# Peptides against a protein of PDB entry 6MBK: the designs that were tried, part 119

Target 1, 240 residues: chain A of PDB entry 6MBK
Amino acid sequence: GFEMVNFKEEGFGLRATRDIKAEELFLWVPRKLLMTVESAKNSVLGPLYSQDRILQAMGNIALAFHLLCERASPNSFWQPYIQTLPSEYDTPLYFEEDEVRYLQSTQAIHDVFSQYKNTARQYAYFYKVIQTHPHANKLPLKDSFTYEDYRWAVSSVMTRQNQIPTEDGSRVTLALIPLWDMCNHTNGLITTGYNLEDDRCECVALQDFRAGEQIYIFYGTRSNAEFVIHSGFFFDNNSH

## One batch from the design tools (peptide; made by RFdiffusion4, then SolubleMPNN)

Design b2_p13_6_s3 (from b2_p13_6 with S2D L6D K9R)
Fold by OpenDDE base, seed 1:
Structure b2_p13_6_s3 (fold): chain B 240 residues (1-240), chain A 13 residues (1-13)
Amino acid sequence: as target 1 above (240 residues)
Amino acid sequence: RDWAMDIERAYIP
């Protein structure tokens, strides 16, 4: 149905290998393939997670560390996915000095500074944790945990995190959705939901796509400058 | 709890 392609202008994306009709379920990603807070808890990060209040309280940070741990693991299941992630982002954490100066005349500057401040504090905290906490000894981060690493992970999560239901559907949790988030953005309707019965993220085609065409999806209002959770998921199996 | 400030609070509107 589709293949991963590195497009010159858009970067990585999905291309149809056959004609896909509108509303066709062309893509699904089982929970087991997602990077979630739960998978973080079940990873090498688990022992530290169980002992660190911040990781427990902030699922987005848990995902960030999950990314970092998996990136540092050559045999990680998610290596193919992680390698497709951008090396830099348009988030405030990557703003140049002139960009920050430009924003000084706007109210946004306070938010930018707050993000810098918060991220820096988090990094400092976790640097110490990684260096001193017994459960951090097994993490492949002791000799490779820079601010650049952290801001990358945070920005990755910031731009790609999604809310999905827990397995029992009782709560929502955070997830990175490999393959799905490789689809480049277009305008339209959100066509992604979560099927609890099959325990998978599902995406139906926004429109007809011909073989050879890039597949675009609308995954909600996004901004690289915003810490946004994708809310386009529908949990009702009867929605389509 | 300065460390607990969620980074999502910092955004560019």
Scores: peptide ipSAE 0.024, ipTM 0.628, DockQ to the pose 0.037
Fold by OpenDDE base, seed 5:
Structure b2_p13_6_s3 (fold): chain B 240 residues (1-240), chain A 13 residues (1-13)
Amino acid sequence: as target 1 above (240 residues)
Amino acid sequence: RDWAMDIERAYIP
């Protein structure tokens, strides 16, 4: 019912190949296709994850390293997804000096400085871990782990992470959702939920789309996105 | 949940 298209101004997106009606389930992504904390634990990163307290405590960091490891793996299942990700982001970590100076007049400057400082500290920490920890030897990024790599991965996760239920539905975990996050953003209501019975992320159409039209969705704030179990949906005003 | 807050809360031993 849709195809991937590289739109000139918006980048990659989805285009309808047929008429899609509002509230129609047009897209679903099984758990096995998601990049999750669990898939990170089950990857080459698993042994290191099991021995590093920060990776265990911060699922977003685990996802960042999972993303880096898979990017560095030519045969990774997620290579097609990773290749669609931006090479740079409009996040504070990519701000130029003039942009930072402009923000000095706003309350956001403290958050920018804090994020930059802490990201740099994290990089320094993990650089040492990767260089010295025995379980880091098999990581594909062993000899190629730069701040630019880390900045990219952190920004990728920051802008694309979602909360989904664990397999048993007892807790929430973090996930990157391939294919789904290729849909470009529009205003509206969140029309994505997680179907635990079928163990998949489900997206219903926000509105009617005609064949040939770009499919837009509202995915809310990425860092704050949660998907309700069993075809539940959130509204656009989710709490942090 | 906020990314900046998560980063700030991270303990670096």
Scores: peptide ipSAE 0.025, ipTM 0.674, DockQ to the pose 0.041; fails the geometry check
Fold by OpenDDE base, seed 3:
Structure b2_p13_6_s3 (fold): chain B 240 residues (1-240), chain A 13 residues (1-13)
Amino acid sequence: as target 1 above (240 residues)
Amino acid sequence: RDWAMDIERAYIP
């Protein structure tokens, strides 16, 4: 019912290959296809995760390392998804000095400085962990872990992470949702949710789309500053 | 909020 297309102005997105009606379930992604904190725990990163308090406390960092490990693994299941990710981002960690100076006139400046400082300190910490911890020896990034790698992974997760329920529905966890996150944003109502019974992310059409039209979804209400700094998604129980 | 935990809450000295 849809195909991936590189649009001139919006970049990559989804285009309808047939007529899609409003409220139609046109896209679903089973949990097994998601990159989650749980899949990170079940990967080569698992042993290190089990012994590092920061990875356990910060699921977003766990996802960042999961992403780096899978990127460095030629046979990773998620290689097709990872190859669709940008090589660089328009997020604060990539800002030039002039861009930072401009932001001094905005309320976002404190968050930008905090992000720079925290990311640098996190990198320094994990660089040492990767070099010295026994369970880091089998990681594919053992001998190749640069700040540029970490910056990329952090920015990827920051812009694409989503909150979803755990498998038992008792808690929330973080996930990257392949294919789904290729949809471009429009104004409207949130039409994405998680079907716990079928254990999948589900997206229903916001409106009617004709064959050949780009499919847009609504990510939620955020300020420009929030999009610039984070661009994340949160799970909310919706009527769909 | 995304990346809400900072270095202090992450137990990094």
Scores: peptide ipSAE 0.025, ipTM 0.670, DockQ to the pose 0.043
Fold by OpenDDE base, seed 4:
Structure b2_p13_6_s3 (fold): chain B 240 residues (1-240), chain A 13 residues (1-13)
Amino acid sequence: as target 1 above (240 residues)
Amino acid sequence: RDWAMDIERAYIP
C-alpha cells in the first residue's frame, strides 16, 4: 500500500501506492524489527552496557550507541533502515553561530545551550570509555567515534525515539521504529499506537490519501520552539 | 489491546 521514496524537499518518505482511507491501518511494525534498549543489550554493545552506569541509566544514549554500532556493522539487520536516516539534521547541534544567535531572543536558547554542553560532556566521557574499557574493544567504534558521529547518533535518537510498552506491558521502553519514522510530519493527531496482542506498532491513516500521494503523520503536540529543539521542524501555522 | 504510544522527541540531558 506504500513505497519508500526520496522526496526532493523532504528527504525520504512514504508514498501511497493505492488509495488509503482515513483511520485505515496501513502500516504495522513488529517488535522484532524495532531498535530498542533491549536489542542494544542483546547486541555487541551488551557487555559494555552491563558495566557502564550511564548506558544503563540513559536509554536514549544506549540507543545512540546502538545506532553507531549497527551502522558500523556491514551485516547489521538494520542496515537498510540506517541507510535511510539523514546524514545531518536541522537540530541545534548542527546550528551555525548565526542560527544560534537568532534563537538568543527566544526561550529556546537555554535548551540549545544545554544540548551543546550535555552532548559535549557525554562525548568526552564516552570517548574515554571507548578507548579504555575492555568491553569497548569489541565495538567497531575505535576508529569511528568522532564528535560528528556522536552528534549524529544523538540527533537521530532525539528526533526519532519513541516510548513503547515492554512485552508484558508492565513498563515502557525506548524504541526507534523503522519504516514508520520515515513518514514525514504534518499537523494533525497522533495516529500511532502499540498493539500488545499482536506485539507491533500500528499506524492508522490521519486522512485519506490517494495513490501517488505522500503519507504524512503527526509526531505530537509541540510548539515550534520545541520542534526546532527536539525534532528540527518548524511550521509557520503550528496549531499546537 | 492497544497501548497509546508516547511519541517522544527529547534531547539527551
Scores: peptide ipSAE 0.022, ipTM 0.612, DockQ to the pose 0.437

Design b2_p13_6_s4 (from b2_p13_6 with S2N K9Q)
Fold by OpenDDE base, seed 5:
Structure b2_p13_6_s4 (fold): chain B 240 residues (1-240), chain A 13 residues (1-13)
Amino acid sequence: as target 1 above (240 residues)
Amino acid sequence: RNWAMLIEQAYIP
């Protein structure tokens, strides 16, 4: 019912190949296709994850390392997804000096500085871990772990992470959702939920779309997006 | 809200 298209100004998005009605389930992504904390644990990162308290405590960092490991793996299942990710972001970690100076007049400057400091500290910590920890020897990034790599991975996760239920539905975990996150965003309601019975992310159409139209989903900060386990879809007025 | 969450996610416990 849809196809991937490179829209000139918006980048990659989904275009309807048929008429789609409002509330129609047009897109679903099974758990097995997601990049999750669990998939990170089950990957080459697993042994290190099991021994590093920060990876265990910070799911977003676990995802960042998972993303880096998979990017460095030519035969990774997620290569097609990773190739669709931006090479750079408009996040604070990519701000130029002039942009930072402009923000000095705003309340955001303190958050920007904190993010810079935290990211730098994380990189320094994990650089040491990767160089010294026995379980890091098998990581494909062992000999190529730069700040630029880390900045990219952190920014990728920050802009694309979602909360989903664990496999047993008892807790929430973090995930990157391939295919779904290619949808460009519009104002509206969150129309994405998780179906535990079928163990998949589900997206229903926000509105009617005609064949040939771009399919938009609600613009919420993806890092703030939560899948509602029991109520299906929720309205989160994530106005920035 | 978004900024606070982003910063919190970058925090090392």
Scores: peptide ipSAE 0.007, ipTM 0.503, DockQ to the pose 0.049; fails the geometry check
Fold by OpenDDE base, seed 2:
Structure b2_p13_6_s4 (fold): chain B 240 residues (1-240), chain A 13 residues (1-13)
Amino acid sequence: as target 1 above (240 residues)
Amino acid sequence: RNWAMLIEQAYIP
């Protein structure tokens, strides 16, 4: 019912190939297609994950390393997904000097500096881990782990991570959701949920879409400040 | 490597 399209202004998005009605289940993504903390544990990263306390404590960092490992793996199942990810982001970690100077007049500056400091510290820590830990020898990124790589992966996860239930529904975990996150954002209601019985992420249409129209979804309820910091975009009409 | 493979594995009605 949809196709991937590179729109001139919005970048990659989904276009309807048929008429879609409001509240129609038009997209579902099975758990097996998701990049999750569990898939990270089951990957080449698994041995290192099992021995590193930070990876265990911070699921977002585990996803970032999972993303880097899969990007560096030519035969990765997720290569088609990874290739659709931006090479750069509009998040604070990519701000130029002039953008940072502009933000000095705002309350957001403290959060920006915090992100820079935290990301730099994390990189320094994991650079040492990758160089010294025995289980890091199997990682495809061992000899090619730059700050730019880490910044990209962290930003990718920051902008695209979602909370989903574990398989047994007892806890929440973090996931990147291929195909679903290709939809561009609009203001509205959350129309995405997780169906535990079918073990899939489900998305229903926010509105009617005609064949040939771009499909938009609402990712969640956040303030503009949170969007700038976490998602790298600003909505003028954001009601939050 | 074609998005078609991800799309084929994603149940798109």
Scores: peptide ipSAE 0.032, ipTM 0.700, DockQ to the pose 0.038
Fold by OpenDDE base, seed 4:
Structure b2_p13_6_s4 (fold): chain B 240 residues (1-240), chain A 13 residues (1-13)
Amino acid sequence: as target 1 above (240 residues)
Amino acid sequence: RNWAMLIEQAYIP
């Protein structure tokens, strides 16, 4: 009922190939297609994850590394998804000096600086880990782990991470949701949920869409700023 | 997810 289209101004989005009615379940994504903390554990990153406290404690960082590992893997199942991701983001990590200076007069500046500091510290930590840890030797990113790579991955996760239930529904975990996150944002209500019985993320149409129209969804009230606060860029002083 | 949303939430003039 939809196709991926590269819209000139909005980047990749979904276009309806048929008429879609409001409240129609037009998109679902099974758990097996999601990039999750669990899929990270089950990937080439798994051995390192099992021995690194930060990866274990910070699911968003685990997803960022998972994303980088899969991007560096030509045969990755998620290559088609990763190729649709923006190369750059409008996140604070991409602000130029003049933009940061402009923000100095705002309350947001503290959060921006915190994000910069935390991201830089994380990069420095993981750069060392990748260079020295035995389980990092098999990572496809070992010879290509730059700050630019890291800020991209962190920003990707920051803008696209979702909370979903674990398989047993007892806890929440983090996931990137292919296809679904390709929908561009509009104002409205959250129309996405998780169906535990069918073990899939489900999206219902916010409004009627005609064939040929772009499908928009509401991602919720999560701001990039709120994400910075909630993403637990907790400077875990535990970088011993 | 974009700069505009961040601006709105951060009360960036």
Scores: peptide ipSAE 0.007, ipTM 0.399, DockQ to the pose 0.042; fails the geometry check
Fold by OpenDDE base, seed 1:
Structure b2_p13_6_s4 (fold): chain B 240 residues (1-240), chain A 13 residues (1-13)
Amino acid sequence: as target 1 above (240 residues)
Amino acid sequence: RNWAMLIEQAYIP
């Protein structure tokens, strides 16, 4: 009931191909299509993951490396998804000097600097790991692992990561959700959940959409500052 | 064309 469209102002998004009613389940994505920490463990990254404490401790970093490995793999199952990801993001890691200066008057500046510092440290660490660790030799990243690559992957994960249950429902893990994450953000209620019985992410329509209208979803209740830091979004009418 | 495959796999009605 939808199609992918490149909207001039919003970039890529989903457009309804038919009338969709509020609360209608219009999109679901089974676990097998998700990029998860588990899929990272089961990928070429698996051996390194099993030996690196940071990858094990930080699922978002594991996803970032998973994303980079899959991007570098021409035969990756997720190539179609990865190719739709932005090449750059409106997140702090991409802020120009003027943008950083503007934020100096806000409390967000400390978070921005922390993110920069942490990301740089992580890159330096993993650069060494990739160069020296035996299990990194088979990674397609070995010959081309730049800060820009890492910044992109981290930003991709930061803006698109979702919490989902593990297959057994006992824990929470992180996932990138293809197709679903193409929906642009609006204010409202979270209308996405995970159906454990069917093992799929489910999205119901926030409102009625007519054929030809862009489908928007609400990603969560966050402050504008959190949106800027986490997602790169800013909403003047954020009621939360 | 590549997205069509993902859409098909997602069983989007």
Scores: peptide ipSAE 0.036, ipTM 0.714, DockQ to the pose 0.038

Design b2_p13_7_s1 (from b2_p13_7, 9 letters changed)
Fold by OpenDDE base, seed 3:
Structure b2_p13_7_s1 (fold): chain B 240 residues (1-240), chain A 13 residues (1-13)
Amino acid sequence: as target 1 above (240 residues)
Amino acid sequence: MELFPIERQFLDV
């Protein structure tokens, strides 16, 4: 029903290969295909995760290291997804000196400096951990862990992380959602949810899309400071 | 069926 396409102005996105009706379930992604804190715990990172308090406390950092480990693993299941990720980002961690100088006149400067300081401190901490901790010896990044690597991973997670329920539905965890996060955004309503019964992410069409049209979704409110706990919602035509 | 909404979020590090 859709294909990945590189659009001239918007970069990579999804294009309909047939007519899709509004509210039609056109895309779903099972939990087993997601990069989650749980998949990080079950990976080569697991032993280190179990002994590091920061990895345990900060799921986004756990995802960042999971992403780095999988990127460094040629046989990783997620290689096709990782290859679709940008090599660089338009996030504060990539701002040039002139851009930072411009922001000095804005209220955003404190947030930028905070991100710089926090990211640098985290890198310094984990560099030492990777060099000295016994459970880091088998990590594919053991001898190749640069600030640029960490900056990339953190920025990837920051721009793509999502909240989903745990398998038992008792808690919220973080996930990267392959294929789905290729959709570009437009104004509208949230049309993606997690179906706990079928254990998958489900995306329904925001509107009618004709064959050949780009498929857009609404990302919701973008706020760096906002941790949103989502309440459940119902789709009238959800025959699941 | 109840769905838990998924938003593409930008969270602090």
Scores: peptide ipSAE 0.104, ipTM 0.725, DockQ to the pose 0.572
Fold by OpenDDE base, seed 1:
Structure b2_p13_7_s1 (fold): chain B 240 residues (1-240), chain A 13 residues (1-13)
Amino acid sequence: as target 1 above (240 residues)
Amino acid sequence: MELFPIERQFLDV
C-alpha cells in the first residue's frame, strides 16, 4: 500500500503504491514495534531506569535515553528507524542567536530560555549519572554522551512522542511510532488512534491518495501528540 | 519533514 521515499523537499515520507481511499486503514504499527517507556525499561537502560528517579518520573527523558542507547547500538532493532530521524531540528534547542534575539520581543522567549536551562541541567545531571552510576557502565554512552547528543534526543522526542494507552488500557504511556511518523504533515483531522484489542496504532487515510502520491497525515499538536478518535472511527476497542 | 512548535515537555531537574 505504501513505500518509504526520500522526497526532495520534505525528506523522508510515505508514498502510496496503490490508490488509497479516505478513511481506509492503510497503516498500523503493533506495540512491539514502538519505542516506548516500557521498551526503554526492558532495554539495556532498564537497570539504570530502575535506580534513577528522574528517568522514572519523566517518560520523555526515558525515551530520549532509549533513543540514544539504541542509536549507539549497531544491532538495535530500531536502527532503520533511527537512521530516518533528522540530525537537527527547527526547535528552540537549535535556535541560533539571531532567532533568539528575534523572539526576545515575544512571550515565547521565556519558554525558550527555560527549555535551554532545563535541557542543560538535565544533561549535566545525566552526564554525571552515566559516568558514576554502576548501572550506567554497560550503556554505550560513557564515551559518547555530548550535549549535542542529548539535545538531539530531547528534540526527537519532543517532536515525535505520542501518548498511547498501556497494554491494559489503564494508563497512558509515551511512544515513538516508527513508520507512522514518517508521514509528513498536512492540515486536516487526526486520523490515528490506538486499537487496544489488536494492540496496535492505526492510521486511516485523511483523504484519497492515488498511486504515486505522498501520503500526508495531520499531526495536530505534535509535541506529545495525543491520539484522538474521530467520530468517523469505527474501531470498537480504539483508544484516544 | 515539517516541524511544529513544541511544548515545554522537559522539566527542570
Scores: peptide ipSAE 0.049, ipTM 0.716, DockQ to the pose 0.079
Fold by OpenDDE base, seed 4:
Structure b2_p13_7_s1 (fold): chain B 240 residues (1-240), chain A 13 residues (1-13)
Amino acid sequence: as target 1 above (240 residues)
Amino acid sequence: MELFPIERQFLDV
């Protein structure tokens, strides 16, 4: 019912291959296909995760490292997904000095600085961990862990992480949702949920989409400032 | 059937 397309202005997205009606369940992603904190624990990162308090406390950082490890693994199950991710983002972590200056007059500047400083501190910490920790020796990051790598992973997680329930529904965990997160943003309502009975993410169509049209979803209520800080773009038609 | 809404979340810095 849909296909991956590289749109000129929006990058990768989903295009309908048939007519899709509003509220139609057109896309679902089983848990086993998700990149989660749990899959990170079960990966080559697992031993290090078990001994690093920051990885344990910060699921988003765990996902970032999981993403980096899988990217560096030629046989990773998620290679097809990772290849669809942007190689670079327009987030503040990628801002040039002039772009930062543009935001200096806004309330967003404090968040920008915090994001940059925290990311830099995290990188410095984990650089040392990767170089010195015994459980880091087997990671495919040993010789390829640059700040650029880290900011990419952090930006990827920042723009794409989702809360989903654990298998028993007792807690929430973090997940990247392949294929689904290729949908670009539009105004509307949340149309994605997690179905615990079928153990999958489910997305229903926000509106009618005709064959050949791009399929959009609503990421949630965000200000333009939040889009810049956390998603790296402005949404001109943002009504929130 | 229990459905939990999913929104993209921002990084906790």
Scores: peptide ipSAE 0.097, ipTM 0.719, DockQ to the pose 0.828
Fold by OpenDDE base, seed 5:
Structure b2_p13_7_s1 (fold): chain B 240 residues (1-240), chain A 13 residues (1-13)
Amino acid sequence: as target 1 above (240 residues)
Amino acid sequence: MELFPIERQFLDV
């Protein structure tokens, strides 16, 4: 019912190959295909995760390292997904001097500086961990862990992470949702959920889409400032 | 079926 297309302005997205009606379940992604904190724990990162308090406390950082490890693994199941991710982002961590200067006139500047500081501190911390921790020796990123790598992974997770329930539904965890997150954003309502009975993410169409039209989803209610900080753009049709 | 809404999370690092 859809195909991956590289749109000039929006990058990769999904295009309908047939008419899709509003509220039609057109896309689902089983848990086994997701990159989650749990899949990170079950990967080569698992031993280090079990011994590092920051990885344990910050699921988004665990996902970032999971993403880096899988990117560095030629045989990773998620290679096709990773190849669809941008190599660079328009997020604040990638801002040029002029863009930062522009933000100085906005309330977002403090959040930008905080993000810079936090990211740098995290990198410095984990650089030492990767160099010295015994369980880091088997990580594919052992000899290739640069700030650019970390910046990319953090930005990828920041722009794409989602909360999903654990398998038993007792808690929430973080996940990257391949295929689904290829949908670009539009104004509307949340039309994606997690079905615990079938253990999958389910997305219903926000509106009618004709064959050949790009399929959009609503990422959630955010301020334009939040879009700048977390996604690097203003959304003109954003509604609060 | 119970459906848990999924929203793109803009969590700070």
Scores: peptide ipSAE 0.081, ipTM 0.699, DockQ to the pose 0.898

